# Peptides against a protein of PDB entry 3EFO, part 232

Target 1, 262 residues: chain A of PDB entry 3EFO
Amino acid sequence: SQLADLYKSCETDALINFFAKSAFKAVLHQPLKVIREILVNQTAHMLACYRKNCASPSAASQLILPDSMKVLPVYMNCLLKNCVLLSRPEISTDERAYQRQLVMTMGVADSQLFFYPQLLPIHTLDVKSTMLPAAVRCSESRLSEEGIFLLANGLHMFLWLGVSSPPELIQGIFNVPSFAHINTDMTLLPEVGNPYSQQLRMIMGIIQQKRPYSMKLTIVKQREQPEMVFRQFLVEDKGLYGGSSYVDFLCCVHKEICQLLN

## One batch from the design tools (peptide; made by RFdiffusion4, then SolubleMPNN)

Design b2_p29_6_s1 (from b2_p29_6, 12 letters changed)
Fold by OpenDDE base, seed 3:
Structure b2_p29_6_s1 (fold): chain B 262 residues (1-262), chain A 29 residues (1-29)
Amino acid sequence: as target 1 above (262 residues)
Amino acid sequence: SPKYQREPWQLPVFEELEEEMDKIASSLP
């Protein structure tokens, strides 16, 4: 059932919350490299234990993920790529400290969203519907040059615009004639007053409603410099500053598991 | 307080991701 599915990964979400808090606490006393290694080792050991004791018979070298931890490697990779554990030039020391402090106080729901953002294709909005557009996975592969996407992680909100986003939507959202005219220095959407604008604002409100912190809006144009910051929130992808994709991370974990079991 | 549960919008995303993870896992040497 859908309800059962909602609880399916609660264990993983709780574990990530725990690991995040533990790691972020350790930042004060241990080198980042050591912390990252510990997290990888913990991930490998957990999965190795499952493989050894719980998994059905299979090839010795085969990676087996338990149902409840199917996305654990993804989340763990997100944690490893977080600016608190992986320094980025565009992130100030103060911002890292701020995020660390916030995560230390987050419940499971907050940390879950923080490490894996909500990404919505708002260019598909039906102004006659009260339903939110279906979220997509946090990867560049899900973006389109013709699209407009809203990303939120509980702390930040981004409105990403493709270079070929529809002029009609641009007009509807920003009341300007073209992509080039969009002012990315704005932190608030203008009150254009048309149905599309109202719907978008409603969606933003819904996203904000359950979150304890006010999310600042950043407008991002594709191919402009600020997009590089935005892309760091596409957590499935390879990071620009040493972070791996979740696929690469999974390979790494698999290798370590094999070393533990073979 | 109520027990934690994922939001409805997350279900399709993570179901897809889980399927992808299975594929990747199965393809690893």
Scores: peptide ipSAE 0.633, ipTM 0.932, DockQ to the pose 0.596
Fold by OpenDDE base, seed 4:
Structure b2_p29_6_s1 (fold): chain B 262 residues (1-262), chain A 29 residues (1-29)
Amino acid sequence: as target 1 above (262 residues)
Amino acid sequence: SPKYQREPWQLPVFEELEEEMDKIASSLP
């Protein structure tokens, strides 16, 4: 059942919470490189153990992921790319410290969202519907130049606008005539008062209400400098300042598993 | 307090991702 599926990966989510807290605690005592290596090793060992002891007969070199842990590598990669474990120049020391502290106190639900954000194509909003738009995977490949997307990870909220986003939506949200006129220094959406604006605000409110921390809104225009920061939240992708895509990470893990099993 | 569960919006996202992971995994040497 769908309900059963909601619980299917709870173990993985709990593990990521544990690994995150463990790693973030270790930052105080160990080099980042060592911490990252430990996380990779732990991932590989867990999956190797499963392959060795639980998997059905298959080719020895075949990567087999447990049903409940299929996305574990993705989450682990997200953790590895986090600014706490992978220092990024665009992130201040204070911000890193802040994030570290916050994650140390996060429950499973909070950490899960933190490491894999909610990305919503709000350009598809039905103003007559109370339902949230269907979330998409956190990858640049899911963005469109014609689209407007809302990203939230429990700590930050971004409104990303494609360079070709519809002027009518821009007008509806910002009350400006074009993309070029959008002021990205704003941290609050204007109260335009039209149905679309109201719906967007409602959605943002719903998202915020589910989280214990107040999320600051950052408006991001595609191809502008702040987009680089936004793209770091597209956690499936390769990082700009290091960090692999989830695919690359999976390959790395697979290699490690093979080494462990041989 | 309710036990932890994923949000409904996460299901289709992660189902797709899981399927993708399976495809990738099966293609790895």
Scores: peptide ipSAE 0.644, ipTM 0.935, DockQ to the pose 0.585
Fold by OpenDDE base, seed 1:
Structure b2_p29_6_s1 (fold): chain B 262 residues (1-262), chain A 29 residues (1-29)
Amino acid sequence: as target 1 above (262 residues)
Amino acid sequence: SPKYQREPWQLPVFEELEEEMDKIASSLP
């Protein structure tokens, strides 16, 4: 049932919240490298225990994920790539400290969105519909040069525009004739007043309503320098500063599980 | 207070991701 699906991975979400807070607390007393290693080990040990004690007979080297923890490696990788645990040049010390403090106070719902953002293809908006567009996976592979996407993680909101975004949508949102004319220094959308603009503003409002913090809007053009910051929020992808993709991380975890079971 | 639950928008995303994870897991040596 739909209700059952909503609770299917609540255990994983709670675990990530716990691990995040534990790790962020440990930052004050332990090296980042050690903290990351502990998190990887914990992930491997949990899955190894499941494989050994709970899984049906299978090949010794086969990775088996329990239904409730299918996305645990993904979230764990997101945690490992967070600027608090993985220093990035574009993130200041103050910003890292700020994020650390915020996460320490987050409930499960807040941390869930924080570690895996909502990514919406707003170029698919139906002006006649009051429903949000269907979210897509948080990866560059889901972006389109012809598309416009809204990303939100509870702290930040981004409006990403492809280089080939529809001029009519650009006009509708920004009241400018083309992509090149968009001013990315603005932190608020203009009140153009057309149905599309109003619907976008409504969507942004809906996203903001359930969040405790006011999300600052950042407008990002594809292939401009600030896009690199935006790409760090595409959490499934490989990071620029040593962070692995979720696939690479899963491979790493698999190897460690095999070592534990052999 | 109400118990935590995922948002409706998350369901399709994570269903797809879970399926992908299964595929990857089954393909690993």
Scores: peptide ipSAE 0.631, ipTM 0.932, DockQ to the pose 0.592
Fold by OpenDDE base, seed 5:
Structure b2_p29_6_s1 (fold): chain B 262 residues (1-262), chain A 29 residues (1-29)
Amino acid sequence: as target 1 above (262 residues)
Amino acid sequence: SPKYQREPWQLPVFEELEEEMDKIASSLP
């Protein structure tokens, strides 16, 4: 059907861009709570329409996601957890205003990365390879105490170090003997000169290459206070300031869909 | 946008996520 084709042709990346800009514009004249409710309602209505008119025969209460919109709830949840809409206390008014303005000008590619960051396991780097390590999902479940991860969302870049990160990698990256010696105040990696350090800098350069804004590097140690900020970029997880996990959000959407259809 | 394409690194991540979403969706009452 034409409607089915529409859902199949819809791109979540474009939709989230649209919803983000719409919501961020609305911040100027509507309460945040209302905006969030509207976004949830719009998501539920969209999926309810699909379930009713396009989905294959199934139980009436069964949640069914269009093929092209499987991750829409995830992105929508990311949008709902954004500091512009959630007003996190650790983010200043100026920063919120800045992010709002940035998103208003973002293309689909930029907003895609912004709402769902790239997370790379740097500890798995092959110094003989020119390829980037395989990205992992943005969740704490993908981190390891023995690992080193690079996260980038187009505005910020984080290098996260597990408490049990390999000393040889720490030496290779920071030219210090241990995790405890890493200075987290640095915003640039030292020029150590070994292949691993060079490759990491190359990777960072590649990540930066297609982005319109220069990403500031933040070094984050596991179990230190700045890690709390870093964890907010693990967008699949539950936030600290009222943001739900993508699973919780999906349950919420499902409930609302059921209410709409029954 | 017709000209927009996801980056290569995104494909396996979102494929996994989509599969997870399907599992979760199917398990909901």
Scores: peptide ipSAE 0.639, ipTM 0.933, DockQ to the pose 0.700

Design b2_p29_6_s2 (from b2_p29_6, 11 letters changed)
Fold by OpenDDE base, seed 1:
Structure b2_p29_6_s2 (fold): chain B 262 residues (1-262), chain A 29 residues (1-29)
Amino acid sequence: as target 1 above (262 residues)
Amino acid sequence: SPKYQLPEYMLPVLKELEEETDRIASTLP
């Protein structure tokens, strides 16, 4: 496909891997605030250089991004919001240290998944298909109260249940009659044995395949306390602890580019 | 090492992200 061909030539994933490792190394010697500022500046400078030297004539204030870098700001924002660079109360110091070390050894494929998770609409599963459902963007706006979603980032796996999830799917997955009966303390799905349960387990297996670490499953009910942790993986949304939404980040980068060029 | 290729199931997301970036960019002052 055209999109596939485009990303075969894209170096964004490699750049993010490089920036992540550089930033995570710098954590040992520089304040987090300074590191974040450097990353933003580097992003702005790269894009400003393109705008100045490569872009066709256009309005001076217009944001112009090359095709190969249109998703660079997305991933950069994810990096900036990572718990290693932006501390969160729910993440212990030990966990941050652990994640830092993991990323330092990650290849391009692993880091890409780590910073921008897979979010799959499980409620749309076709039990007759062996294909993964099409992923959706990592934003709360893409969730539905009637839906069931699986999120994975290579280290963690979440099964998110909307408050109005179909009872038949709940029965199929958990062998319980309703949303209220789902036990969120479990880390393994029961082997119910029906086609839907089997398909879901297969999907989870595919996601786990070729990942270096076994992802622990966390079951999350919408509107319960643990959902707050899950929401932090919706990387396009505004964070609770200083992280910007993707839109806000683009605005910030645009402003910085304008300052560099004018 | 072999060059990483994006999984097929992620392509719709990436396409949408590119389009969203363009839309946002066009609205910025």
Scores: peptide ipSAE 0.435, ipTM 0.836, DockQ to the pose 0.659; fails the geometry check
Fold by OpenDDE base, seed 2:
Structure b2_p29_6_s2 (fold): chain B 262 residues (1-262), chain A 29 residues (1-29)
Amino acid sequence: as target 1 above (262 residues)
Amino acid sequence: SPKYQLPEYMLPVLKELEEETDRIASTLP
């Protein structure tokens, strides 16, 4: 059907951009709680409409999503958990205002990266490769105490270090003998000059390329206080301040759809 | 997927997310 084709042709990145800008505009005249409820409702309505009009006959309780929208819920959840829509004590009012304004001007590619960051396992870098490492899902489950990860969302960049990060990599990146010696107050990596350091800097450069804003680098040690801020960028996980995990959000959407269809 | 216009290194994440969605959906009551 034409309707089915419409759903199949939908692009999640474009939808998220639209929803984000709409929601962030609404912040000026509606309570945040209401905005979040509207977003959930809109998501549920879209998916309920698909289920009703496009999906093959099946149990009404079954969650059926079109292929093109299978990742819509995760991005929607990211939007719902953004500091503009869900206030966090570690984010200042000015920062919220700034992010709101930034998103209002973002293109599709920028907003997609902003809401779902890229998380790169750099502890397994091949210094001889010119390719970026494959990104992993933004969840604590993908982190390792032995690992080093680079997270970027177009505005912020984090270098996360596990408590058991390899000393040789620490030496390579920071020119210090151990994890304990890393100064987390630095916002720039030292130019150590070894192949690993050069490769990491190259990767960071590539990530920064074609981005409209210079990303601030934050060094994060696992189990230190600033890690709490970093963890908020692990957007699939349950937030500390009321944000749902991806799984919980899917359950929520499912329930909402069922209510609409029954 | 070219549909999302994401960098190539993000494609594994998208694929995994789609699969995860399917898995979760299949377990929901």
Scores: peptide ipSAE 0.410, ipTM 0.818, DockQ to the pose 0.584
Fold by OpenDDE base, seed 3:
Structure b2_p29_6_s2 (fold): chain B 262 residues (1-262), chain A 29 residues (1-29)
Amino acid sequence: as target 1 above (262 residues)
Amino acid sequence: SPKYQLPEYMLPVLKELEEETDRIASTLP
């Protein structure tokens, strides 16, 4: 497809991999605040350079990004919000150290998935189709109380259940009569054996396929306490601990670019 | 260094992100 061809030539994934490794290396020698500032500045400088040297003449206040880098701010924001660069109370020092080391060894594909998870609306599954459902953007706005979503980032896998998830799907997946009966302490889905269960398991298998690490499954019910952890993987949203939404970050980058060009 | 190929099911997200970027860019002062 044309879109696939475009992204084949995209450098964003490589840049994010580079920036991530550079930043995570710097954690050992520089304050986190400084590292974050450097990342923002580097992003702004790079985009400002493009605006100045490559874009058609226009007002300095106009944000112009190259096609190949239109998603760079999204991923950069994800990097900036990562627990290695932005400390979170619920994340231990050991966990941060572990994630830092993992990223340092990740290839482009691994880091891309790690920083921007796959979010699949599995409540829309067609049991007769062999195609994976189209992913949705990692934002709470894309969730539905009536929906069931699978999120994966190469290290973790979450099955998120809306409070009004269809009982028939709950029965199909968990073999229980209602949302309230779902045991969230489980790390494996039961082998119910119906077509829907089989399809879901197949999808999970495909997602796990060719990944270097086995992803632990966490079942999350909407409005329960563990959902807070899940929401941290909705990387486009505003974080609880100072992380910006994608929109806010893009505005920030724009402001920085304008300052550089004026 | 070979370019990686994005999974087909992720392409809609990336397309939408590009469009969103364009949308936001057009609304910024």
Scores: peptide ipSAE 0.449, ipTM 0.853, DockQ to the pose 0.717; fails the geometry check
Fold by OpenDDE base, seed 4:
Structure b2_p29_6_s2 (fold): chain B 262 residues (1-262), chain A 29 residues (1-29)
Amino acid sequence: as target 1 above (262 residues)
Amino acid sequence: SPKYQLPEYMLPVLKELEEETDRIASTLP
């Protein structure tokens, strides 16, 4: 049917861009709680409509999503957890205002990256490869104490180091003998000059070149206080200040869909 | 404007997210 085709043709990234800009505009004249509720309702309504009109006959309790929107809930959750819509103590009003303005001007590609960051396991880098490593899901469960990860969302770049990161990689990146010697106050990597350092810098460069804004680099050591800020970018996880995990959000959406269909 | 193309590095994530959604969906009452 034409309706089914319409749903199948939807692009999650475009929808999130639209929802984000709509919501961020609404921040100026509506309470955040109301905005969040509207977003959830819109999501549930859209998916309920698909379930009702496009999905094969099945029990109403079964969650059925079109292929093109299977990742819509995770992105929507990311939007709902953004500091513009969910205030965080560590984010100033100025920063929130700044991010709001930035998103209002973002294209689809930019907003997609902004709401769901790329998380790259750089500890497994092939120094001979010119390709970026495959990203992993933005969850603490994908981190490793032995690993080093680069996270970027178009505005911020984080280099996260596990407590058991290989000393040779630490030396290669920072030119220090151990994890304990890493200075997290630095915002630039040293010019060490070895192949691994060069490869990492190349990757960072590629990531930066694809973005309209210069990303500030933050070095994060696992289990140190600044890691809490980093963890807020692990968007699939439960937020420290009220944001739901992806699983919890999906459950919430499912319940609302069921209510709409009953 | 050219149609947005998904970055290659994100394909595994997106695939896994889709699969995860299906897995979660199958367990929801």
Scores: peptide ipSAE 0.447, ipTM 0.842, DockQ to the pose 0.700; fails the geometry check

Design b2_p29_6_s3 (from b2_p29_6, 11 letters changed)
Fold by OpenDDE base, seed 5:
Structure b2_p29_6_s3 (fold): chain B 262 residues (1-262), chain A 29 residues (1-29)
Amino acid sequence: as target 1 above (262 residues)
Amino acid sequence: SAKYELPEYLKPVLEELEKEMDEIASSLP
């Protein structure tokens, strides 16, 4: 059907860009609560419409999404949890305004990375490989105390260190003997010169490529205060200020779809 | 028109997301 073709041709990255800009524009004229409700409603309606017109009747009871939209819920949840739409006490008005303006000018690729960051397990690097490590889901559940992770969203870059990060990697990256010796005030990695350090720098360079903004590097130690900022970028997790986890959001959307179709 | 492709980094994430979605769908009434 024509509708089926439409959904199949839908590009989630374009959708999230559109929804983000639309919502961020609406912030100037509508209450945040209303905007969030509209976004959830639109998401549910879009998916319900798909099921109604493009799927079998049995699909009404299941969260079945077209291939092109399988990532839509996670992106929508990320959008809903953004500080522009969900205010956080630790985020200043100026910062929110800045992010709003940035997103309003972002292209499709930029907004995609912005709303769902790239989280890389740096501790798994093979120094002999030229490939980037496979990204993991942006959730605390994917972190490990023994791990080192690099997170980037196109604007910020974080190097997160677990409390039990391997000393050899700490030495390799920072040229210090232990986790405790890492200076988190630095915004640049030292030029250690070993293969591991070079590879990490290469990865950071690749991530920075074709990004319109230079990403500031923040070194984050697990369980230190700055980690709270880092955790805000773990977009699949439940937020401290009313944001739902990805799973919770999926359940919510599913229920709403069922209500629309029943 | 040219179609936008998902970034490479997101592919492994999406695979897991899809799996989880299927699991959720099968578990919900």
Scores: peptide ipSAE 0.459, ipTM 0.869, DockQ to the pose 0.649
Fold by OpenDDE base, seed 4:
Structure b2_p29_6_s3 (fold): chain B 262 residues (1-262), chain A 29 residues (1-29)
Amino acid sequence: as target 1 above (262 residues)
Amino acid sequence: SAKYELPEYLKPVLEELEKEMDEIASSLP
């Protein structure tokens, strides 16, 4: 059907870009709560329409999404949790305004990475490989105390270190003997010169080269205060200030879809 | 028509998401 073809051709990255810009524009003249409600409603309606008109008859309990839109819920949740749409006390008005303006000018690729960051388990790096490690879901559940992770969203880059990060990796990256010796005030990694350091720098370089903005590096130690900022980028997790987890959001959307179809 | 292609970094993420979605769907009443 023509409608089925439409959904198949839908680019979720473009859609989320559109929703983001529309919502961020609306912030100027509509309450945040209303904007969020509209976004959720639009999401549910779009998916309900697909299910009704394009999906094969299945159990009502099944969440059926077109392939092109499988990531829509997660993106939408990220959008809804963005500081522009969900005010956070720790985010200044200036920062909020800044992010709003940035997103308003972002292309599709930029907004995609911005809303759903790339989280890389760099502790698993094969120094002999030139390939980037497989990204993991942006959730605390994917972190490990023994791990080291690199997060990038096109604007910021974080290097997160677990409290039990391997000393050899710490030495390799920072040229210090232990986790406790890592200086989190650094915004640049030292040029240690070993293969692991070189590979990490290469990865960071690759990520940076694809982005229009220079990403500031923040080194984050697990269980230290700056980790709170880092956790805000774990977009699938429940937010501290009313943001839902991805799972909760998905359930909410599913419920709304069912209500629309029923 | 340019097929929607996920960026490379999202491919493994999507695989996990799909699996989880299936699990969630099966658990919903």
Scores: peptide ipSAE 0.435, ipTM 0.854, DockQ to the pose 0.564
Fold by OpenDDE base, seed 3:
Structure b2_p29_6_s3 (fold): chain B 262 residues (1-262), chain A 29 residues (1-29)
Amino acid sequence: as target 1 above (262 residues)
Amino acid sequence: SAKYELPEYLKPVLEELEKEMDEIASSLP
């Protein structure tokens, strides 16, 4: 059907870009609550329409998404949790204004990375491989106390270190004997010169490539105060001050879809 | 029109997301 073809041709990254810009523009004229409701409603309607017109009846109990839209729910949740649409006391008005303007000018690729960051388990690096490690879901559940993770969203870069990070890796990256000796005030990694350090720098370079802004590196130790800022970028987790986890959002969307179809 | 493809870093994430979506949908009335 023509409708099915339209769904197949849909590009989620473009949709997210559109919804983000539309919502961020609407902030100037509409209450945040209304904007959020509209976004949820639009998401549900799009998915409901697909199920109604493109899905088989046998799959009525399933949240069926076209291939092109499979990541739409998670992105929409990320959008809904953004500080522009969901104000957070720790975020200043100026910062919100800045982020709003940034998104308004972002291209499709930029907004995609911005709303769903790349989180890499760099403790699994093979120094003999030129491949990037597979990204993990942006959730605290994917972190480990023994791990080291790199997060990037196109604007910020974080190096998160578990409290039990291997001393060998600490030495390799920072040239210090232990976790406790890491200086988190540094915004640049030292030039240690070993293969692991070089590989990490290469990865950081690749992530930085073709990005319009230079990402400042923030080193974050688990269980230290700055980790709270880092956790805000774990977009699948339950947010502070009313933000839903991805799971909760899916439940909400599913219920709304069912209501629309009944 | 070219087929839509996710960025490489999202591919492993998508597999988990899809699975979770199915699980949630099946558990809800």
Scores: peptide ipSAE 0.467, ipTM 0.877, DockQ to the pose 0.530
Fold by OpenDDE base, seed 2:
Structure b2_p29_6_s3 (fold): chain B 262 residues (1-262), chain A 29 residues (1-29)
Amino acid sequence: as target 1 above (262 residues)
Amino acid sequence: SAKYELPEYLKPVLEELEKEMDEIASSLP
């Protein structure tokens, strides 16, 4: 059907950009609670409409999403958990205002990366490969105490190190003997000159390319205080201040869809 | 028109998301 074609042609990155800007504009005139409810309702209605008019008959328990919209729920959850829409005590008013303004001016590609960061397991790097490692889901469940991960959202870059990170990689990246010797005050990686260091720097360079802002690098050690900030970028996890996990959000949306279709 | 494509880094993520969606759906009454 024509409607089905419309849904199939939908670009989720554009939708998220639209929803984000609309919601962030609404913050000036509506309570955050109302805005969040509207976003959830809009998501549910869009998906319910698809099921009603486009999808083949299926059991009510089935979560049916068009291919073009399969990433929409995760993006919407990220949007709902953003500090502009869900205030956090650790985030200042100025920071919220700044993020709001940034998103209001972001293009489609920028907002996509902003709301769902790129998380790379760099401890698995093949120094002979020219390809970036496959990104993993932005969740603590994908981290490893033995791993080293690079996270980027277009504004910030984090290098997260597990407490049991391989000493050889630590030496390769930082030119220090152990995890304990890593200086987390560093905002730049040293030019150690070995293949691994060079590869990591190359990856960081690729990520930085075509981004409108220079991403500040933060070195994060597992179990140290700055890790709390890093964890806020693991957008699929449950938020500390009422934000739902991706799974919980999916369940919520599903229930709402069922209610709409009853 | 050109088909919508996810950015390259999200492709592996999408595969897991789809799998999880199916698992969730199958677990619901």
Scores: peptide ipSAE 0.457, ipTM 0.870, DockQ to the pose 0.568

